# Designs tried in a protein design run: peptides against a protein of PDB entry 5EG6. Part 123

Target 1, 151 residues: chain A of PDB entry 5EG6
Amino acid sequence: RLRSQTVSTRYLHVEGGNFHASSQQWGAFYIHLLDDDESEGEEFTVRDGYIHYGQTVKLVCSVTGMALPRLIIRKVDKQTALLDADDPVSQLHKCAFYLKDTERMYLCLSQERIIQFQATPCPKEQNKEMINDGASWTIISTDKAEYTFYE

## One batch from the design tools (peptide; made by RFdiffusion4, then SolubleMPNN)

Design b1_p30_5_s2 (from b1_p30_5, 14 letters changed)
Fold by OpenDDE base, seed 3:
Structure b1_p30_5_s2 (fold): chain B 151 residues (1-151), chain A 30 residues (1-30)
Amino acid sequence: as target 1 above (151 residues)
Amino acid sequence: MDLIAETFERQKALGEKALQELEEKLKELE
């Protein structure tokens, strides 16, 4: 299970006051669980409990304090984001970061740049959206904690 | 399109404080 904590992810980091991508660098971020009705702003409140897929999170650079807009963390199955998954987030699983209040825009790595990538709806599966590999992320906790994994 | 990063006043400090408070609460519930 993942909770509000410091995490590291490949590629994404902050340099020179901007978000950048590098295959050789790992960025350290705070991932904060927010209320579903939390508005975008300078201040936010962290929720209690473990993070589940489908919940709203805030990524904040642990060094600079720069933040991304509110994100919905979603479970990934192959090259699809699951819209209705709500089980606890596991660092063993790939995840996608949906930009909240957008039209299927996801955080994506493309040619060493961080961009928004629009997912394509799955015609036969309304609970899935097709994403590219660049929109699939791995989260690694930098804290020593006990984790429970579900199969 | 490029992702726009935002810098908020006290974001880092508030985040760290909130995390510490959360960890303390979770510890008390265990």
Scores: peptide ipSAE 0.031, ipTM 0.382, DockQ to the pose 0.166
Fold by OpenDDE base, seed 1:
Structure b1_p30_5_s2 (fold): chain B 151 residues (1-151), chain A 30 residues (1-30)
Amino acid sequence: as target 1 above (151 residues)
Amino acid sequence: MDLIAETFERQKALGEKALQELEEKLKELE
C-alpha cells in the first residue's frame, strides 16, 4: 500500500526550471493523491489515504516545489497499461503515469529526457493500452510505515 | 521510496513533439 509520501528517482529531477532525466542524479518527489475531479493547477488539495491504481496523483519536486501535470497512476502488465485496475499500488507491480486529459500520453524516459509517449490502443482489449519500456516505472519503498509490501 | 524507470538502457529517441508538449505543459504550471 502506497500513501502520499516522498519518493525519489534517479531518472527525474528539476534543474533550471526544467525537468531532466539523469542516471547520475537523484530527484526527490512528493507523490500526492488527489480527488478525481481536482482541477489542474499549481495549488491542489491533497487527499488522505492509500493510493490505488486509477487514481489521480501529483508528483512534486521536494526541492523546487515544481509539479508535473496531473497524472493517473496505472498498473502495468508486461507492455500494457491497465485502464481499469484499481487495487492498491504495490512495489511488486510496475506502474505507468498517464498524463490526465491527454490522448493516451504517458510519462516516459527516453535518452535522459522525460517526455510524453503516446500509447497505442489494444484492439482486442479495451481496458489496455500498449506502452513502451520507458513508460514503465517501478516504485521501491524503504518505509514500511507508509508503504506495505505484499508478498 | 524510489521511483525507477528500469528500462532506461533500452530507450530510443522519440519524436521532438512529445518532448515539446510536455515542456509546454510544465512551463504553464511554473
Scores: peptide ipSAE 0.093, ipTM 0.431, DockQ to the pose 0.029
Fold by OpenDDE base, seed 4:
Structure b1_p30_5_s2 (fold): chain B 151 residues (1-151), chain A 30 residues (1-30)
Amino acid sequence: as target 1 above (151 residues)
Amino acid sequence: MDLIAETFERQKALGEKALQELEEKLKELE
C-alpha cells in the first residue's frame, strides 16, 4: 500500500513551469495525504500514514514544487472510477485523480497534454463514473512501500 | 521531508496557476 511519499508517474512531468505530458518521460512527485477538510485557501497539513482510495491527496513536483489542485485518488475498475472504494491504494492498480469539488473532473492525459476530463455518470451504477484511458494513471513509488494486492 | 510545509506559499501560487491552465484546456475541448 502507498504512503505519503515520493512517487513517479509516467506521462506527467513539469517543464517550463507547467505540467506537461510525455509518453516517454516519468515525473517524480510527492504524493501527500491531506485531511478531508483541507482547502486550497488554507495552509496544508500533510498527514502521515497509508493512503486509501477516496482520500484527498496533493501531487507536488519533487523538483519544482509545483502542485496540482487537491485530488481525490479513486480506484479504477476497467473504464470506470469507483466513487466509494476506500481500501489502501495499491501500486498494482491503476487509479484516477478526481479534482476535488468539481463536477466529475479527472486528471487526464490527452494528446501529450494534461487536461481535465469530465467523467460520465453511470446510470445503473451510482458508485461509478465512466472515464477514459487517459484518466487512468499508474503510480510507482520511489520509496520503500508495501505491495498489497486487492481483488 | 514535508515538501508542502516547506514550500506552501510557492505551492499555493503554482497550484492556482495549474488549476487555471487546466480550466483553460477544458474550455478548448468544448
Scores: peptide ipSAE 0.021, ipTM 0.437, DockQ to the pose 0.031
Fold by OpenDDE base, seed 5:
Structure b1_p30_5_s2 (fold): chain B 151 residues (1-151), chain A 30 residues (1-30)
Amino acid sequence: as target 1 above (151 residues)
Amino acid sequence: MDLIAETFERQKALGEKALQELEEKLKELE
């Protein structure tokens, strides 16, 4: 289960006050659970407990303290982000980070940059949005024995 | 517990075969 804690990424780091992508550099971040009604800002109140899909989170650089805007962590099913999934976030299971209060913008790794990728609505499924692979993230434990997922 | 966030595409490109295999298994369950 995922909760507010330190998260390491191979492809995300902070440089010059901005988030950058690198295939060679590792960044350590805190993932923080927020209240759904938490306002955007540099200061925020962190909730304790396990993170569920659909909840609001903050990714904060452990070194600089820089944070991405509020994100909604969403479950990924195949090539789609699920808008209404609310089960606990699974390690290993793919997830997407929706930039809160945007028009379907997701955190995406493209080439060596972190960008916003606009998901495409699923015409026949209102609870799904189509995303690309760069917007599909995998969060795994460094301890393989701790790999878990929720059905 | 330490967690690592990565994209599937980059993991595949870097030859992370173990993760790729797990992802494939996961895909079958989706």
Scores: peptide ipSAE 0.046, ipTM 0.380, DockQ to the pose 0.023; fails the geometry check

Design b1_p30_5_s3 (from b1_p30_5, 12 letters changed)
Fold by OpenDDE base, seed 5:
Structure b1_p30_5_s3 (fold): chain B 151 residues (1-151), chain A 30 residues (1-30)
Amino acid sequence: as target 1 above (151 residues)
Amino acid sequence: MDLIAETFERQRALGEERLKELEEKKKELE
């Protein structure tokens, strides 16, 4: 299980007040669980508890305090983002970060740059969107605590 | 809630180590 806590992800970091990506760098972030109705803004109310897929989160750089826009964390299944998954987030599974209130835009690493990638709808599976590898992320805790994982 | 404050190198090292552990665990469970 992933709780609202400080986490790290490869490639993503903040430098000079901007988000950057590097294949050789790790970024430390605080992942904040938000209410689904939380509005976009610099100030937000954080919920405590375990994060589930489909929930709204904020990624805040632990060093600079810079935050990304509201994201919906979604489960990834073989290069597809699942739109209806709601089980607890597992560090054993990759995830995708949908930019909330966009047209299928996902946080994506492309050529050492962070961009928005527009997912392609799956014609036969309305609950899935096709993403590229750059839009698939791994979240890990920076501490060595043991966690309970879900299949 | 706890905020982890580490140097870049420490964060990288901890992250890579943790990821390796998790990947190993995943393989064992598959």
Scores: peptide ipSAE 0.018, ipTM 0.354, DockQ to the pose 0.031
Fold by OpenDDE base, seed 2:
Structure b1_p30_5_s3 (fold): chain B 151 residues (1-151), chain A 30 residues (1-30)
Amino acid sequence: as target 1 above (151 residues)
Amino acid sequence: MDLIAETFERQRALGEERLKELEEKKKELE
């Protein structure tokens, strides 16, 4: 299970007060669990507990303190984001970061840049939105300790 | 515990290895 902690990614870093993507540079970030009713801002209250899909999170640069807008972490199935999944976030599952209070905008890596990608509604499945591969992320622990799998 | 976040198709070698290990462990538990 994932909870508020420090994470790193090769494709996300802060430079000049902005988020940038790089295949060669690593950035360290805090992922913070927020209450569903937490307002947008530089200051926020972190919620205790394990992160579940559908919950609101903040990604904050561990060095500069720069933060992305509030995100909703969503489970990914194939090329779709699941809108109603609420199980604990698993390292075995792909995830997407929906920019909260937007029209289906997701955090996306494209052409070595971090952009917002607008998901397309699934006509036949109301609980899903179509995303691209750039908007699909994995969060993997580098720890070799035992892991609990969620079915 | 350190976590890495990457796009599904562009995972770091270490991350890929870890994922494989987890998948193998999952199969063993099934």
Scores: peptide ipSAE 0.020, ipTM 0.348, DockQ to the pose 0.026
Fold by OpenDDE base, seed 1:
Structure b1_p30_5_s3 (fold): chain B 151 residues (1-151), chain A 30 residues (1-30)
Amino acid sequence: as target 1 above (151 residues)
Amino acid sequence: MDLIAETFERQRALGEERLKELEEKKKELE
């Protein structure tokens, strides 16, 4: 089970003030659990506890402190994102990061760049969205350190 | 919007342009 902590993911890293991807680099990030009603911003309140699928999170670069927009971490089954999964996040499973307040946009690796990729609704499964391989991420916990933003 | 958010918003069109990949997959799953 994954708590709000420092994690590492392949491909994703910050360079030159932008998020980039590299097949040869692993980026370290803080993953912060937020309340579902937390507004977008640089400063945010971190919620304690284990992270569950479907919850809102912030990814913060451990090096630069740069944060991505609010994300919903979703469980991945093969090439589908599960919209209603709510069990604790496991490092044994791939996950997808839905950008909140978008039309099915997910963080995606494409040609060594991090982009938004629009998922396609599953024809006969309302609780699933089809994503490509680039939108599936693996999380590896590095430690339990947290980074908190203050005004 | 912060710098990161702005960057991702600009990349949105690029991601959507590649939607055809998932559209083809959708056809396979229908």
Scores: peptide ipSAE 0.018, ipTM 0.326, DockQ to the pose 0.035
Fold by OpenDDE base, seed 3:
Structure b1_p30_5_s3 (fold): chain B 151 residues (1-151), chain A 30 residues (1-30)
Amino acid sequence: as target 1 above (151 residues)
Amino acid sequence: MDLIAETFERQRALGEERLKELEEKKKELE
């Protein structure tokens, strides 16, 4: 299970005070659990507890303190984002970051740049959205004391 | 859309907006 903590995210790192993308480097970020009704802003209230898929999170650069917009962390299954999964987040699973209050926009790596990728609805499965490989992320906790594996 | 550029702009704008809100509330309480 993943709690609000410092994590490493593949492809995203900070250099010279700016966000950069790299297929070979990991960036260090704080991941914070928010209430579902938390408004967008630089200042936010962090919730305690383990993070579950479907919950709202904030990614904050551990170096600069710069935060990404509010994200909903979603479980990934074979290049599809699951909209109704709610089990605890595990670093063993791929995840996607939905940009909250957008039209199916996801955090995506494309040609060494971080972009928003619009997912395509699954016509036969309303609880899934099709994403590309660049929108699939892996999270590795940097604090073993705050992370437990979920099997 | 370049999320990196957008993120920086959004954070800047949100900060400025928040500052204005705080200043307005301060005046109302005085």
Scores: peptide ipSAE 0.019, ipTM 0.387, DockQ to the pose 0.100

Design b1_p30_5_s4 (from b1_p30_5, 14 letters changed)
Fold by OpenDDE base, seed 4:
Structure b1_p30_5_s4 (fold): chain B 151 residues (1-151), chain A 30 residues (1-30)
Amino acid sequence: as target 1 above (151 residues)
Amino acid sequence: MDLIKEWQERQKKKGEEALEKLKKEEEELK
């Protein structure tokens, strides 16, 4: 299980006050659990607890303090984001970061840039959205003390 | 607040452009 802590994700890093992508670098970020009703802003209240898929999180660069907009962390199955998964987040699972209150927009790596990618609805499975490979992320905890393996 | 909103708008635009490009490429391959 993952809780509010410092994590790393490949490709994403901050440089010059902006979020950039690198095929070789891992950026360190604080992942903060937020309340579902938390408003967008640079200032936010962190919620304690283990992070589950479907919950709202903030990613903050551990170095610069730069923050991404509110995200909903979603479980990934192959090339689909699961909309109703609510189990604890695991480093063993790929995840997608849905930009909250958007039309299926996800954080995506495209040509060494971080963009918003619009997922396509799955016609046969309403609980899934099709994403590309660039929208699938791997999280590695950099704070082992706050991470518990979830089987 | 403003920085985040600006970022969102910028990234949204980039995303839309990228999606449009992908759609065009997909159509060309068909």
Scores: peptide ipSAE 0.022, ipTM 0.405, DockQ to the pose 0.036
Fold by OpenDDE base, seed 1:
Structure b1_p30_5_s4 (fold): chain B 151 residues (1-151), chain A 30 residues (1-30)
Amino acid sequence: as target 1 above (151 residues)
Amino acid sequence: MDLIKEWQERQKKKGEEALEKLKKEEEELK
């Protein structure tokens, strides 16, 4: 299980005041759990507890302090984002970062850049959205002391 | 420091531009 802590993900990093992607770099970020009703802003209230899929999070660069907009962390099943999954976030699973209050926009790695990718609705499964591999992320805790393995 | 407004606007544009390039991939996902 993952809680508010420092994490790393491949490709994503900050340089020159912008988020960049590089296959050669890992960025370190604080992932903060927020209340679902938390508004956007530089100042936000971090919620206690373990992070579950479907919850609102903030990713903050551990070096620069730069923060992305509020994200909904969603569980990924193959090439689909699950809209209703609510189990604890696990490093064993891929995740997707939905940009909150957008039309199915997800953080995506494309051509060595971080962009928004619009997911496609699944006609047969309303609880899923189709995403590409670039929108699937692996999260690794950088602080094992604060991480509890969850299978 | 939040990138909220500036990042959203910039990435929206990038996303729209890249969407067409990813269209083939999107179709293959189906």
Scores: peptide ipSAE 0.026, ipTM 0.413, DockQ to the pose 0.038
Fold by OpenDDE base, seed 5:
Structure b1_p30_5_s4 (fold): chain B 151 residues (1-151), chain A 30 residues (1-30)
Amino acid sequence: as target 1 above (151 residues)
Amino acid sequence: MDLIKEWQERQKKKGEEALEKLKKEEEELK
């Protein structure tokens, strides 16, 4: 199970004070669990415990200390982000990073660049938003961790 | 109180700037 720790995400890395993407690189980040009411800022309060889908997190580059804006980590089902999933984050499943307080904007890899991708609402399923493959991320803990698989 | 609020505002601005950078990167690709 994933907790506040050092993790690696494929493609994402920091260079020259900016976030960049490369299909050949893995970036190491600290993932921090935040309170739902935590405000945006360079400094923040980290919570203890296992990270669950739907919770607010901060990704901080382990090398530069550069941080992304607050993100809500969401579970991915095929090409959809689940809005109401709340089980513990599994490293065996892809996830999506919703930029908090935006109109369905997700972190997305496109042509070796990090962009915001606007998810499309699912008319028949209120608890899902349509995303693309570039908005699906894999997280691998750099620490020894317990892996939990959810079907 | 004022100093704390000012600090909080500065932190908020930094976060917003980071978000704006991401938005600009998106526009550059379009």
Scores: peptide ipSAE 0.030, ipTM 0.531, DockQ to the pose 0.030
Fold by OpenDDE base, seed 3:
Structure b1_p30_5_s4 (fold): chain B 151 residues (1-151), chain A 30 residues (1-30)
Amino acid sequence: as target 1 above (151 residues)
Amino acid sequence: MDLIKEWQERQKKKGEEALEKLKKEEEELK
């Protein structure tokens, strides 16, 4: 399960005050869970709890503090984003980042650049949107949980 | 295309609107 924490994702990093993409680099980001009604802004209130697909999140560069716009993290099945998945986010599965309040725009890597990619509706499956490979992301947690056991 | 630029522009616009509202409210209280 994933919760508000530091994560790494390939192809995304911050340099010179801007978001950049690289096929060879992993960027470290804080992923923050937000309320669904949280407004867009540089300042936001982080919600506690495990992150589920369909929830609103913020990606903040762990170094610069630069933040992307509000995103809805969605589960990916092959080359489709699932619109109704609500299970806990798994690091074993690829995910997509829907730009909140847009017309099916997703965070996408294209030619070493971060762009918005418009997903195509699936005519036969209303709960899915077709995305490209560049809009499919892998998340790896960088947080270490330490447990102390007392008998 | 540039989501960051677009986001910044939206924030700027929202800020300006907020300031205008504050000015109007202040004038109404006078």
Scores: peptide ipSAE 0.095, ipTM 0.493, DockQ to the pose 0.088

Design b1_p30_6_s1 (from b1_p30_6, 15 letters changed)
Fold by OpenDDE base, seed 5:
Structure b1_p30_6_s1 (fold): chain B 151 residues (1-151), chain A 30 residues (1-30)
Amino acid sequence: as target 1 above (151 residues)
Amino acid sequence: MPKYVLLEYVDGKLVLTEIDASSLDLVFPK
């Protein structure tokens, strides 16, 4: 059964060259689709098209232009990242950002830091990696600053 | 096609005030 839930929300934004979390302040980001063979760097070529899970993306702050490393956006099922999901990215659905070309490292919020959290392989499910809640993100369009989500 | 998105962490227990991005490799200022 679907239910409405109100939770504490922290928005990511960039200030002074650093990433900050705030309940009242937020920053808009460009999410750029890249080719799978795009190399890491400050300069990159953006690909056209709708973003699907499993694709390589760049997150760029719309204000400062600061960018994170290449990420693979992955679908999240409970506390697992799905390695082979390829459907269109759904807003308000949990997603994980895998640091491309790493040993299962994911973008993670821990305490007051952004860390790389190493996912644990799922022995029984090769297409899944176990992540923590800090590695689960929700993507919201800029016109949805406040909302109630359903679980 | 770039899209504008918000990144949020949804948790009733976690309190975040500042995030140090230095823990990430290959952060690029533009």
Scores: peptide ipSAE 0.016, ipTM 0.465, DockQ to the pose 0.038; fails the geometry check
Fold by OpenDDE base, seed 4:
Structure b1_p30_6_s1 (fold): chain B 151 residues (1-151), chain A 30 residues (1-30)
Amino acid sequence: as target 1 above (151 residues)
Amino acid sequence: MPKYVLLEYVDGKLVLTEIDASSLDLVFPK
């Protein structure tokens, strides 16, 4: 198993009907690939294949069945989210979750709460949006390997 | 079957496992 040590670690989980973040607790989610034209709803159809940046996904809590609104997974380069990246989501890449049909709102960790953070347009690079560290996420699959994380 | 995924914020870079999805119809419980 892989062991990782970081200064600050936060995990997304569901508690009391709401999404929360904790350094001590984590939640397991189903990640579902959707069609780009899939509408928002409690019922949806999942697609086959590897997830690529730019595609629409649903995160569903494996315990409660609660889900976030439709998200677009985007590639992260330093402090920016890439709007036109379309390669497969791969190891050693951070990602950002854009809330679909919003004004540049991204899933963000702030003071141990999950909020929407509005990205700032990059004036010189139209294919990039500036995000903060709280909007950068790492995804770890539980069926591939076991990990132990330390603060 | 869809994969179980841990969603994590870390100040540094960690291993991101490649994500595979499969066809499935899902209905949310009320």
Scores: peptide ipSAE 0.022, ipTM 0.423, DockQ to the pose 0.023
Fold by OpenDDE base, seed 1:
Structure b1_p30_6_s1 (fold): chain B 151 residues (1-151), chain A 30 residues (1-30)
Amino acid sequence: as target 1 above (151 residues)
Amino acid sequence: MPKYVLLEYVDGKLVLTEIDASSLDLVFPK
């Protein structure tokens, strides 16, 4: 498991029908790759393959079975989400989770809870949307679970 | 196949850990 030298760590879990963050508890989740044409619902078909930016995924709580709506994983460059990136997801690289079929809503951690954050369009770059830090995710593979974060 | 993931927030970063390496590219940010 990933090691951290920080004290301000929050772990996500499902409680009361919602996703919450806790400093003492962590949640186990399944991430599923879906077809781009997969419809929204509790029942869905999982596909195999390397996850690429722009693809549709599902996050499911391993305990409760509660799932987030379909998400599109997008590449992050600085404070912007890239709309047209389609290369394989790079581990330890920042990414964002766009809630599919919404108006620029992204999965975001704010004040101990998971919320939707509306990204702002980039006026001069149509292929980018501005997001905040809470909407930036980092993916670390099990092969790199021993990596240590420094404050 | 479903992938096992740990979600945590560390120092302003929301981190997905313990995901199956076979589903992701192991290339690190340049």
Scores: peptide ipSAE 0.022, ipTM 0.451, DockQ to the pose 0.029
Fold by OpenDDE base, seed 3:
Structure b1_p30_6_s1 (fold): chain B 151 residues (1-151), chain A 30 residues (1-30)
Amino acid sequence: as target 1 above (151 residues)
Amino acid sequence: MPKYVLLEYVDGKLVLTEIDASSLDLVFPK
């Protein structure tokens, strides 16, 4: 299970004060669990416990301290993000990072660039919205850096 | 403490800019 700690992410790293994407570079980030009602700001209170899907998190570069806006980590089922999943986050499962308070915008890798991708609602399934493969991420602890991931 | 960046489109290009908390309110209205 994943909890607030230092994690390694493929494709995402910070260099020169900017976020960059690379298939060969690894970035180390602090993932912080926040309260659902935590406001955006330079200071925030970290919540203890296991991270569950649907909760608000902060990604902070362990080297530069650069942080992204608040994100909601969501469970991924094939090419869809689940809106109502609330079970503990598994490091073996892919996840999506919804930019909080946006119109279905997700953190996405496209042609080795970090962009925002707008998900499309699923007409027949209100608890799902369609994302692309670039919006599906895998987070692992630094202790599991040897694990081979597939795209 | 942490520095915040915003992904935004300026003149059709994706730009990463450092912003303060007050600027976030403009992008993400409450």
Scores: peptide ipSAE 0.021, ipTM 0.441, DockQ to the pose 0.049

